# Ledger of designs, part 48: peptides against a protein of PDB entry 5T59

Target 1, 112 residues: chain A of PDB entry 5T59
Amino acid sequence: TTPTMQSTSLLTEHLGYPPISLVDDIINAVNEIMYKCTNAMEKYLMQRNIIGKKDFSDEIKIGTAKLESLLENSVDKNFDKLELYVLRNILSIPSDLLEENRFRLLHHEKLV
Target 2, 90 residues: chain B of PDB entry 5T59
Amino acid sequence: EHIRFQRLVQVCNKALEESIRKLQSWEKIHECFPNYGQTREGIENLTVCQQQVIKLWSNLSRVEFDAIFHERSIEEKLNQLDDLINKARS

## One batch from the design tools (peptide; made by RFdiffusion4, then SolubleMPNN)

Design b2_p14_2_s1 (from b2_p14_2, 5 letters changed)
Fold by OpenDDE base, seed 4:
Structure b2_p14_2_s1 (fold): chain B 112 residues (1-112), chain C 90 residues (1-90), chain A 14 residues (1-14)
Amino acid sequence: as target 1 above (112 residues)
Amino acid sequence: as target 2 above (90 residues)
Amino acid sequence: DEEKYKEVLEWFEE
């Protein structure tokens, strides 16, 4: 199920930031890493683009672009799944604790 | 007793592993460089490149994710959350 | 999203 506003509010108070902020950090990081990897690959191969008097620069550029696209699609798919799992199962409050009496208990514990 | 942070680490690792899986396939790498990969030197270069990229992926993700977890104090916060939930249910 | 959620849960299945 989708997190409720109440759950988000309580978790934000507990964490000091909205739960989605953690996910955003993770996703932003992996995207940066992804492009660093593909860039490194292209540069490595472009430094080795001539073999047997043949220049493979065009093939290398096209090939690395294809791999980048492949990685982009995979990252997008898998980290969408990660986001869903984190928000539903890790950064979540059980429904039984979202009741009014339990809500007060959680606030009390934070203040003590 | 404390389970949420462990699950966070697990799901992060799984997402990273699944994301890089296709690049671990030599066949998929080679098919992107059909003529380059027909040369001995090309094969050698692609092999090294593949290995280096996978290592870079693993190393960078470990460093960056650990930094995020530290900056967000997420292990402590998730442990506290587990404790609060357990206490409420006791 | 429910389909994706099921797929994620499969990550933890033996």
Scores: peptide ipSAE 0.645, ipTM 0.950, DockQ to the pose 0.608
Fold by OpenDDE base, seed 5:
Structure b2_p14_2_s1 (fold): chain B 112 residues (1-112), chain C 90 residues (1-90), chain A 14 residues (1-14)
Amino acid sequence: as target 1 above (112 residues)
Amino acid sequence: as target 2 above (90 residues)
Amino acid sequence: DEEKYKEVLEWFEE
C-alpha cells in the first residue's frame, strides 16, 4: 500500500529527513555512475578508433549512444521498482503502530 | 530482529544487477558495433571495454552507496525502527 | 504500480 502522510511525518522525525530523500540520493548516484560508465566506454574506444586503414569513429559514437540508451532505460525501470519497495517495505511504519495508542508510545520513546 | 537494513542492501544490489545485465550480453555489445566487431582488434577492444565497464559499475556503486548509507545513518535508524516495532508488539 | 511492486517482490524469491 501507499505510505500515508502520517507515516511519512513520523519517519521524517525519526530519520531526520524525509524517506524519499534517501531514494533520491540513491537514484542520483546511479545516474551519475551510469554516465561515467558510458563516457569511459566511449573514450576507450575512441582511442582505438582506427583499425588497419579504416576509421571507425562514427560507428563508435553511434554504438556507444545506443548502449547508453539501453542502460538508461534499464536503470529507470529497475530503480523505479527499488523506490516502490523501499518506501512500502523498508521505510514504513506498520498500521498497528499508527493507531492512537501506539502513536503515543512512539513519541514517548523518542523523548526518552 | 533487525531486517530492514539487510533488505535495503539486497534491493540495491538487485537493482544494480538487473540494470547492468544487458551490458553483460556480448551479443548486444557486438550488435552495436557490427563492422568494428568484425575485426580481430575490434573484438579484443570491445571485450576489454565490456569488462572494464562492468567493473567500474560495480566499484563505483559500492563506494557511492556506502557513502550515502553512512551520511544518512540509515543502518542505525533502521535498526532503531526494528527495535521500536518489536518493542511495541511485545 | 501494483504490477511493478509484484515484480519487485519476485527479486526476493528463490
Scores: peptide ipSAE 0.647, ipTM 0.950, DockQ to the pose 0.600
Fold by OpenDDE base, seed 3:
Structure b2_p14_2_s1 (fold): chain B 112 residues (1-112), chain C 90 residues (1-90), chain A 14 residues (1-14)
Amino acid sequence: as target 1 above (112 residues)
Amino acid sequence: as target 2 above (90 residues)
Amino acid sequence: DEEKYKEVLEWFEE
């Protein structure tokens, strides 16, 4: 289930930032890393594009593009899963603590 | 007692592992370079390239994710959250 | 999303 507004508010107060901000940082980082990896791969192979007097530049460009696409799809899928898990199970407040009395206690502990 | 940060690290590692899994397949790599990979030098280059990419993926991920966790103070915050929850239940 | 969530939970299964 999706986190409640109440849970989000409490966690934002505790963390000093909205829970989603952490996930955004992680996803942005992995995307940057992904393109650094694919760029490095292309550059490495393009420096070695001629074998036996045959130029494989076109094949290298197409091949690296295919691998990039494959990696993009995998990253998107797996980090969508990560987002779901983090928000539901890690950055979450148990339902019993969202009740009136427990909610006040948790809030009070943060303010004192 | 403190479980949330451990789970965060675990899910991050798993997501990274699953994301790079297909690039760890030599067959997948070779399929993208069918003619290049039929040459001895091509095979050697692809082998090195595959290893370097996987290593780069691992190293960059470690550095960047650790930086995020530090900047967000997430270990401390998650431990505190665990403590608050446990205290409220006592 | 529920299917994806189930798949994530499988990551933690032994």
Scores: peptide ipSAE 0.648, ipTM 0.950, DockQ to the pose 0.584
Fold by OpenDDE base, seed 1:
Structure b2_p14_2_s1 (fold): chain B 112 residues (1-112), chain C 90 residues (1-90), chain A 14 residues (1-14)
Amino acid sequence: as target 1 above (112 residues)
Amino acid sequence: as target 2 above (90 residues)
Amino acid sequence: DEEKYKEVLEWFEE
């Protein structure tokens, strides 16, 4: 159920860009957001690294790194799922419309 | 009638929700800071940090994804796609 | 990929 070359071409013409470009934008954005979040977390805690007479800087660095790794793995997994769904069910042309006559109709409608 | 853009928004929200789920667990947060979290001040700091990061995640994703959708005109394009498909089937 | 696809479809189930 992978998108065909025909559907990709038709959708590219309709969208003005390849369908995968939208997914790439989304994934790039969430990765940027992810690192902004983890960086903010580390900075917040590092500004509060001393409690009493004890310095927790090392523990904070290790802990935030673990959380970053956890978030990275989760983002990777869930947005891979998103990519599959978007390309198969949202940015897709039903197979019955990929026949010659209907394909031409869609192309014609785009030009009108 | 128009369903594709709605589905796009839904799948984006679900992916974001599932991605941040583990950070919403206090137990997971505390486990990463076992000694820091044994102090009163540490617990307070971690609590605020957890809340802030979740809010930042939500706010940034909303702003950035809306910007992408606007730049790509995706709502209009998906609505047009729905219309074309429905017309072809009529 | 098929397993992942099934999992993502579950996101829309009640």
Scores: peptide ipSAE 0.646, ipTM 0.950, DockQ to the pose 0.592

Design b2_p14_2_s2 (from b2_p14_2, 4 letters changed)
Fold by OpenDDE base, seed 2:
Structure b2_p14_2_s2 (fold): chain B 112 residues (1-112), chain C 90 residues (1-90), chain A 14 residues (1-14)
Amino acid sequence: as target 1 above (112 residues)
Amino acid sequence: as target 2 above (90 residues)
Amino acid sequence: EKEELEEVDKWFEE
């Protein structure tokens, strides 16, 4: 089920970079976006931390931390799935093309 | 004929949508701010905050992912991969 | 691992 070294090598040659590098870019991006979102949320609410005479700063900090954790867990779960799907179904070479005769054809087409 | 890039876009959108789904739940947001959310003003603030975060998530992800796809030339590369595979099978 | 892969395939094929 794991991509073969042969597949990875061929795809790396084709892409100009290892397939995992694309996934890494995507995951790094979503993580950055995630923290920007949670930070924005905290900042927005902290600017509105006082209602009447009551200061809700502590509750806001705790609440936003909980939501951050929730989002973080969801991102991890779903983008782990994404990684598997991309590497297996998108950035993949069918097994029949990894056979000796087909491998030569693919390699030849790439180099010509 | 070309299917891999559209699948990449679809799976990225799916992952993004599923990731933000819990923040789309008002109940989950409200329970994180039980006392703050008991005030009218607090509810209003949380509502706006929820809306803004979801929009920010959507906008940033679109811009950043498109940039990645461009920098990696992934549409072209995946189309070429499809072509190579189809040619080999012909 | 096979089960996980199958689940992933189903999840993203919808």
Scores: peptide ipSAE 0.129, ipTM 0.935, DockQ to the pose 0.600; fails the geometry check
Fold by OpenDDE base, seed 4:
Structure b2_p14_2_s2 (fold): chain B 112 residues (1-112), chain C 90 residues (1-90), chain A 14 residues (1-14)
Amino acid sequence: as target 1 above (112 residues)
Amino acid sequence: as target 2 above (90 residues)
Amino acid sequence: EKEELEEVDKWFEE
């Protein structure tokens, strides 16, 4: 189930930030890490681009780009699932707590 | 009693693990460097490169994700959320 | 705890 506006508001109040902000931080971090990894790979191999009399620079660039694409696709797939899981199952408020009486309780706890 | 933060850690680890899985395949690596990988020296370089990338992936993700969790105080907040839910149901 | 991990595993199997 998709998070409700009420759930988002309550969680934002509780967290001090919108729930999606945590997911954004995670996704931004993994994207940064991903490109650092692929860049490191390219740099490492480009420093070792000549074997014998052959220069493999072009093959290395193409190959690294292919691996980057593979990793990119996998990251997108898995972290899209992560986003859904986190928002649905972790940063969520059960329906019973969204009832009016429980809603007041949650606010009361914040005020005390 | 407290379950949400544990789930967060678990799903993060799972997503990271599954994301790097194809790079852990030597076959996939070699396919990207068909001629380079036909040389002994090329194979050695690719092997080291593969290992280094996987380690870098693991180390950076650990450091960065822990930093995020700390900055967002997410363990404390999720524990509090668990407590609120449990209290409401009692 | 293990049950929670299994739930995550099932999620990624979808």
Scores: peptide ipSAE 0.563, ipTM 0.947, DockQ to the pose 0.138
Fold by OpenDDE base, seed 3:
Parts: sequence; structure tokens; C-alpha cells
Structure b2_p14_2_s2 (fold): chain B 112 residues (1-112), chain C 90 residues (1-90), chain A 14 residues (1-14)
Amino acid sequence: as target 1 above (112 residues)
Amino acid sequence: as target 2 above (90 residues)
Amino acid sequence: EKEELEEVDKWFEE
């Protein structure tokens, strides 16, 4: 389930960076995108806050905050799952290849 | 033969898709703006806003994730990993 | 934890 130190070391050597670094990049990116989206939404609606001489600014601020919270929670949950999946199933080395004989072969191939 | 990079793309798309799913619901959007959404003009504004946010989400994620994949050379590295594993098993 | 991992695996099998 959890990547071994040996697996991490081998993958780090292969990738040129720790596997977790890729996941960190992805998560940081989506968080930035998330706030850009919610900010854009608020700004768009705030420019259209008056309808029929009624000011809906307060409702817009509250509403966009609610949507931001919903999106934030969803992003957190889904990308936590993504992290687990990537590290376990994509950036992983099969157990049989972590045996001594196979380990040496893989390591040798990387160093040649 | 090469499967890991494809899986990476798929899981990224899945996570993005599931994350934005709630905002794709008009009901969820309208619930956040109960009085604003009772006006004709408000409904129109919310409709456009919803559409624009979803598009922005899709476009930004595509650009940013592709940039990450390129900077990390992840397709090449994952293909090489597949090859190494296959070779070790042969 | 095992349950979570299994759920994640199934979720992304599509």
C-alpha cells in the first residue's frame, strides 16, 4: 500500500525527483485554479449586483463563498484520492521486482 | 505496452471532473442565490456565470497540467518505467 | 485505510 523507501529511492533516481513532487505540483495547480474560478465568479456577479434597483451584493458574496466551500471540499477529497492512486498504482514498482535479483537488474539498467 | 502515463491522464481527468460536478448542477447554483435567482436578469447572469466558470476550470486545468507533465517529463519517464518493468519480467 | 485504498482503486478503474 504505502511506497517503500526502496521504491521511492529507485523512482527518485529514475525521475530525477521524488514521486511526491509530481503530486504536489498537481495539487498546487488545482488549488490555484480553484480560487481563480471562484474569484472570477464573484467578480462577474458583483458587476451585476443591482437588479430592479435592488442591491444583491450581500447575497452574492455569501453565495459565492458557499460555492467556494463546496468546490474546496470536493477538490480536497478527490485529489487526496488522486494522490493515493498515483503513488500506489502509477509511480510504483511491482513487489516482485523489489526482490534482490530483480532489484539489482533494475538498478543496473538505470546506471548503464 | 505503455500504460502508466495513460492512467495518469485518466486519473487527473477523473479528479477534475468529479471536483467540478457540483457546480454543474443548476440546482446547487440557484440555492446559493435564492433571491437573486428569482429575477429574470439574475437567472441569466447565473447561467452565464456557471458556464464561464466551468469553461475556465477546464481550460486552466488543461494548460497547467500539461505544463507540469512537460516540465517533469513524466510521459517519457513513465514509458521508460513500463519498459524497464517489462524487460525485467522477460 | 485498506477500505479507502480499495475505494480509490475502484474509483479510477474507469
Scores: peptide ipSAE 0.133, ipTM 0.935, DockQ to the pose 0.598; fails the geometry check
Fold by OpenDDE base, seed 5:
Structure b2_p14_2_s2 (fold): chain B 112 residues (1-112), chain C 90 residues (1-90), chain A 14 residues (1-14)
Amino acid sequence: as target 1 above (112 residues)
Amino acid sequence: as target 2 above (90 residues)
Amino acid sequence: EKEELEEVDKWFEE
């Protein structure tokens, strides 16, 4: 489920930044990479748009746009899942350690 | 002993792999260029393009994600988190 | 290792 405020605070203290910041970095990076890839593809094909006497520029532009959309949708879906996975299973503190006694122990270890 | 960073790497790789999967399909690539792909030269160009995109995707993601992990010191932090949790349970 | 990978796989299959 969704991480608690308590766990977020503890992890922020531990990491030096909110857990979501890591995910944001990852997502921003992949989005940038995605558009670099599609742009490279379009440029490559547009330099090869004439075959024989036929100009395929329009088809290339449309086709590349379709592929971009396809990739964009896939990235969105998969990295949304990644975000959930990271926040729930990686950047998480077990509930039993969020109890009073355990919480103090973890907090003490960080401050001492 | 330390498991969280390994999981992070694995889930990142999985997300990247699944995201590019459809572009690895020649059929899907060809469908986007129905007339261009009917020519010999078109097929050749699309083939090279597909390969280059996949390589670019892989290379850029590796470099960028490693940079993020380093800048965020995430391996160290996750290892420490594992240790803290294990210690608390001992 | 295998268990971790399997967990990730299951997650993406959902």
Scores: peptide ipSAE 0.568, ipTM 0.947, DockQ to the pose 0.141

Design b2_p14_2_s3 (from b2_p14_2, 4 letters changed)
Fold by OpenDDE base, seed 5:
Structure b2_p14_2_s3 (fold): chain B 112 residues (1-112), chain C 90 residues (1-90), chain A 14 residues (1-14)
Amino acid sequence: as target 1 above (112 residues)
Amino acid sequence: as target 2 above (90 residues)
Amino acid sequence: LEEELKEVDEWFEE
């Protein structure tokens, strides 16, 4: 289930930033890495585009674009799952700690 | 005792591993370069390229994710969260 | 450790 507003507020206070910010950092990083990888692949092959008397530049461009799309789809799928997993199971507060008595404990620990 | 940071590392590794899995398939790579891959030199180039991309993926992700975890102090914060939960339940 | 990894594996297989 989706985290409650109360849980988000408490975690934001604890972390110093909203929980979603960590996930955003991770997703932004992997997207950057993804395009660096595909760009490197294209450049590497384009430097080796001529074999014998044949120029394979067009085939290389199309092929690397297809691989990029394949990687994009996989990254999107897996890191969407990662986002859900992190927010539900890692950056989460158990329901018993959201009760009144446990809420006081969290504030007390913050002040001590 | 402290489990949340361990889970974070595990899920990150799993997502990275599954994301690159298709590029680890030689068959899929070769299908994208049907004529280029019919030449000896083409096969050699594709082989090296595949290996280099996978290594680059692994190295960059390690460096960048470690930097994120450090900047966010996430290990310390998650350990503290575990401690708070355990204390509340004791 | 392995139990946690198993849970992650099951998640990604869904």
Scores: peptide ipSAE 0.516, ipTM 0.945, DockQ to the pose 0.138
Fold by OpenDDE base, seed 1:
Structure b2_p14_2_s3 (fold): chain B 112 residues (1-112), chain C 90 residues (1-90), chain A 14 residues (1-14)
Amino acid sequence: as target 1 above (112 residues)
Amino acid sequence: as target 2 above (90 residues)
Amino acid sequence: LEEELKEVDEWFEE
């Protein structure tokens, strides 16, 4: 299930930032890491593109592009699942705490 | 008692592991370089490349994710959330 | 510990 507006507001107050901001940081980081990895792979192989007087530059470029696409698809799939998992099961407030009486506990702790 | 931060670490590790799984397959790597991989030197280069990429993936993700968790104070905040929930249910 | 990891594993198997 999708988190409610009320849950998001309470968690934002508790965290000091919206829950989605944490997920965004994680996803942005993994995307950066992903391209650093693929770039390093291409650079490493392109420095070793000549074997037996044969130039494999074109094959290396195509091959690394294929691997990059493969990694991109996998990252997108798995971190989309991660986003859903985090928002539903980690950064979530049980329904019993969304009642008025339970709301007071969360606000009280913030005021202390 | 505190479970949410542990779950966060676990799901991050799982997502990272599953994302890199295809690159851990030598067969998939070799298929992308069919002629290059038919040479002895090419195989050696691909082997080193595969190993280095996987290590780079693991090292960078550990450093960057730990930095995010620290900057967002997420362990403390999730522990506090667990405590609030447990208190409310008592 | 193991139960939590199991839940994550099941999630990614979907």
Scores: peptide ipSAE 0.519, ipTM 0.945, DockQ to the pose 0.140
Fold by OpenDDE base, seed 2:
Structure b2_p14_2_s3 (fold): chain B 112 residues (1-112), chain C 90 residues (1-90), chain A 14 residues (1-14)
Amino acid sequence: as target 1 above (112 residues)
Amino acid sequence: as target 2 above (90 residues)
Amino acid sequence: LEEELKEVDEWFEE
């Protein structure tokens, strides 16, 4: 289920930032890490591209690109799930707290 | 009592673990370098490369995610959220 | 702790 506008507003007030901002930070970080890893892999192998008298540079470039794609797809899948999980189950306000009386209590506690 | 931050850490770890799983497969690594991996030296290089990448992935993710959690004060905020919820339900 | 981990595991299996 998608979070309500009300819950988003309340959480934004509580956190000091929109809930999605945390997820964005996480996703941006893992993407950066991902490309650092793939770049390191390519550089490592390219420094070892010649075995005997044969140059494997082309194969290394293609191979590392394939691995990058595999990792990228996996990251996308798993962190899409993470985003949903975090927004649904972690950065969420239970429906009972969104009731009229409970909402007032939450708002009051925040402002006091 | 406080469960949300624990869940955040767990789901992050799970996502990271599952994301790197395919690179942990030697078969998948070797498939990408069919001729290179037919040489002894190539196999050695790929083995070291695989190991180093996995370590780099683990180390960087730990450092970066901890930094995010700190910058966003997320543990404190989630604990407070748990407290508010528990109070409202009591 | 174990229950929360189980929940996450189940989530990723879906």
Scores: peptide ipSAE 0.518, ipTM 0.945, DockQ to the pose 0.136
Fold by OpenDDE base, seed 3:
Structure b2_p14_2_s3 (fold): chain B 112 residues (1-112), chain C 90 residues (1-90), chain A 14 residues (1-14)
Amino acid sequence: as target 1 above (112 residues)
Amino acid sequence: as target 2 above (90 residues)
Amino acid sequence: LEEELKEVDEWFEE
């Protein structure tokens, strides 16, 4: 299930970077987006924290924190799966191409 | 013939969609603000907030992921990989 | 297109 060193080397040569680098970019991006979204939500509601004579600031802070946690857990779960999927099924080399004759073909075409 | 980049886009979209799904539930949003959401103004604010967050999530993810794909030239590289595999099997 | 999407969906259900 784990990519071989050979596959990683070949893909790194082909891509110009290790396959994991793409996944890292994606995960870093979604994490940044996630916190931007939750921060925006908190800021929006905190500017509207008083209704009538009641201040809902504490409730807003707790509520947005709960939503952030829910989103964070979901992101972690789904993008961990994404990482596995990408490395196994997208950035992968079929086993038949890792055989000697096929391996040479792939390597030759990249160097020529 | 070219399938890997399509898969990448699909899995990214799926992960993004599933990640935001819980925030699309009004019930879940309201549960986090039980007293605030009992006021008319509170409901209005939460409604707008929910909509804006979902839009922000969608827009930012599209822009950022497209930028990553471009910077990594991943469509071209994955198409080339597909071609190499197909050629080797021909 | 549909086949690939279905495959992804099935995988996420695991």
Scores: peptide ipSAE 0.513, ipTM 0.945, DockQ to the pose 0.139

Design b2_p14_2_s4 (from b2_p14_2 with F5L E10K)
Fold by OpenDDE base, seed 3:
Structure b2_p14_2_s4 (fold): chain B 112 residues (1-112), chain C 90 residues (1-90), chain A 14 residues (1-14)
Amino acid sequence: as target 1 above (112 residues)
Amino acid sequence: as target 2 above (90 residues)
Amino acid sequence: EEEELEEVEKWFEE
């Protein structure tokens, strides 16, 4: 079940912002957090790049990049699922409330 | 009575948990550093690094998501939505 | 998409 234009309008009125805006905030936040994490990982290991007489800087950079890609893919997949669930099941209006009489009720509650 | 905000928190936590799952695998971490991880000191560094990243992930997500929920007043709005639906069906 | 939705819904079956 996908959200309708009417549902979006009603929810926008109720929330004060489009439902998708909340999801966008969440996704933007997790992406920022993701890169902070990978950057921290690289910095931590680069401070410890020499073991014995061997410099592992190149391996660390490549390895961290691989982990970043792995995390990116996982974040994309799971938060796409989140977006779908939130918009369909949380930020949704049941069909019975989309009827004209129910629509009026929602407006009335807002104005009271 | 109020269910939508609880579900929002749950799905956010689940998405965060599933997203970090692969980084929780030591095998996956070690695979990315095959030579570095063959040294004792390297293993120690990777172990600490893995733990720190997971903690950072958890802490930052908690703070940032709570801030979003507050700024969007989403708990109040979702509770109101639940109330409206329940009222309409009563 | 529907398949993904089904997977997400399973998150709350426990």
Scores: peptide ipSAE 0.165, ipTM 0.935, DockQ to the pose 0.570
Fold by OpenDDE base, seed 2:
Structure b2_p14_2_s4 (fold): chain B 112 residues (1-112), chain C 90 residues (1-90), chain A 14 residues (1-14)
Amino acid sequence: as target 1 above (112 residues)
Amino acid sequence: as target 2 above (90 residues)
Amino acid sequence: EEEELEEVEKWFEE
């Protein structure tokens, strides 16, 4: 389920930034890490592309590309799940606190 | 009492672990380099490469995620959120 | 999304 506008507003006020911004930071970071890893792998193997006078450069390029795609798919899948969980269960306000009386209490606590 | 930040760390670790799982498979690695991996030297290179990539993944993720958590003050904010919720329910 | 959420929630059942 999607967080309510009210919840998002309250959390934004509390955090100093929208909840989604944290998730964005995490996802951006893992994507950067992912490509650093795949690049490192390709570079390492390309420095060792010749074995017994046979050049494996083409195979290395294709192989590393396949692994990159595999990793990309896995990252996308798992961090989509992460995003959902974080926004729903971690960066969330229970429904009972979004009721009128509890909402006032939350505002009061924040402003005091 | 404080549970949200712990859960954040846990879910991040889980996502990272699940994401790298395929690369932890030697079979998957070898499959991508069928001829290269038929040579002794190729196998050795792939083995080292696999190990290094996994280590790099782990190290970079730890450093970068900790930096994010610090910059966003997320532990403090989540603890405060827990406290607010618990107080409201008391 | 609900199915994915349920799967993720299982990460913490153990």
Scores: peptide ipSAE 0.167, ipTM 0.935, DockQ to the pose 0.485
Fold by OpenDDE base, seed 1:
Structure b2_p14_2_s4 (fold): chain B 112 residues (1-112), chain C 90 residues (1-90), chain A 14 residues (1-14)
Amino acid sequence: as target 1 above (112 residues)
Amino acid sequence: as target 2 above (90 residues)
Amino acid sequence: EEEELEEVEKWFEE
């Protein structure tokens, strides 16, 4: 079940930002970290591309690209799950609070 | 009493752990470098590389996620949300 | 969607 507009509005008021913004920050961060990791790996190995008389540069480039793709897929999958969980179970308002009288409580608290 | 922020931290850690799991597999890494990994020196390099990447992943994620949580004041906000919910139910 | 949600919840409970 997707969060309601009411829930989103109330949470936005409470947080000072839409709930999705937090998730976006997290996802953007992990993506940045992911590419930093892959880049570091490639650079490390490329600095060690010659063993004996053989140059493994091509193999290293291909291999690191494969690992990057693997990591990308895993990140996408797991953080999609994270997004769903966060929005449904963490940044959520129980149904019993999604009433006019309860809305007033949340709004009143903001004003105090 | 306060549960939401704890859940947030837990789910973030879980997602991070599951995301890096495949890179923790030596077999998976070795498969990507079949000839390079047949050399002693290559194996050593890959081993160090794997270790360093995992550490980098862990360290960067901790720092960046903590920064996000701080900037968004999410612990405080989630605690307040818990309190509001509990109050409304009392 | 419900099945997906259940899967996600189970995943994070493990």
Scores: peptide ipSAE 0.152, ipTM 0.934, DockQ to the pose 0.759
Fold by OpenDDE base, seed 4:
Structure b2_p14_2_s4 (fold): chain B 112 residues (1-112), chain C 90 residues (1-90), chain A 14 residues (1-14)
Amino acid sequence: as target 1 above (112 residues)
Amino acid sequence: as target 2 above (90 residues)
Amino acid sequence: EEEELEEVEKWFEE
């Protein structure tokens, strides 16, 4: 079950930002980190591209690109799961608090 | 009593751990550099590279995620959410 | 969606 608009509104008021914004920050961060890691890998190996008078630059570039793709696919998969879990189980309002009387209570607590 | 922030930290760690798992495989690394990895020096370089990347992944993620959590005040907000829920159920 | 939720729940039950 996808979070309701009501839950989103209440959480947005409570957090000061929409729940999805936190997830977006996390995903953006890990993507940035991912590319920093792969870039560092390529640079490190490219500085060590010649062994025994053989130049392995092309192999290094191709190999690093393959590893980047592998990591990218894994990040996408796992952080899609994270997004679902966070919005479903962490940044969520229990159904009993979404009832009319409880909804008012939560709003009242915020205002008082 | 407070459970949501702990869960957030756990799920973040799990996602990070699962994401880097493939790079922790020497076999996967070596397969990407079949000729380079047949040299002694190449193996040494790949070994160091693998280790450094994993460390970089861990360190950067810790710093960046902690910064996000702080900027979003998420621990406080999730604790408050837990308290509100518990209070409403009392 | 329910299947996806089940997979996620299993993944984080550890």
Scores: peptide ipSAE 0.161, ipTM 0.934, DockQ to the pose 0.653

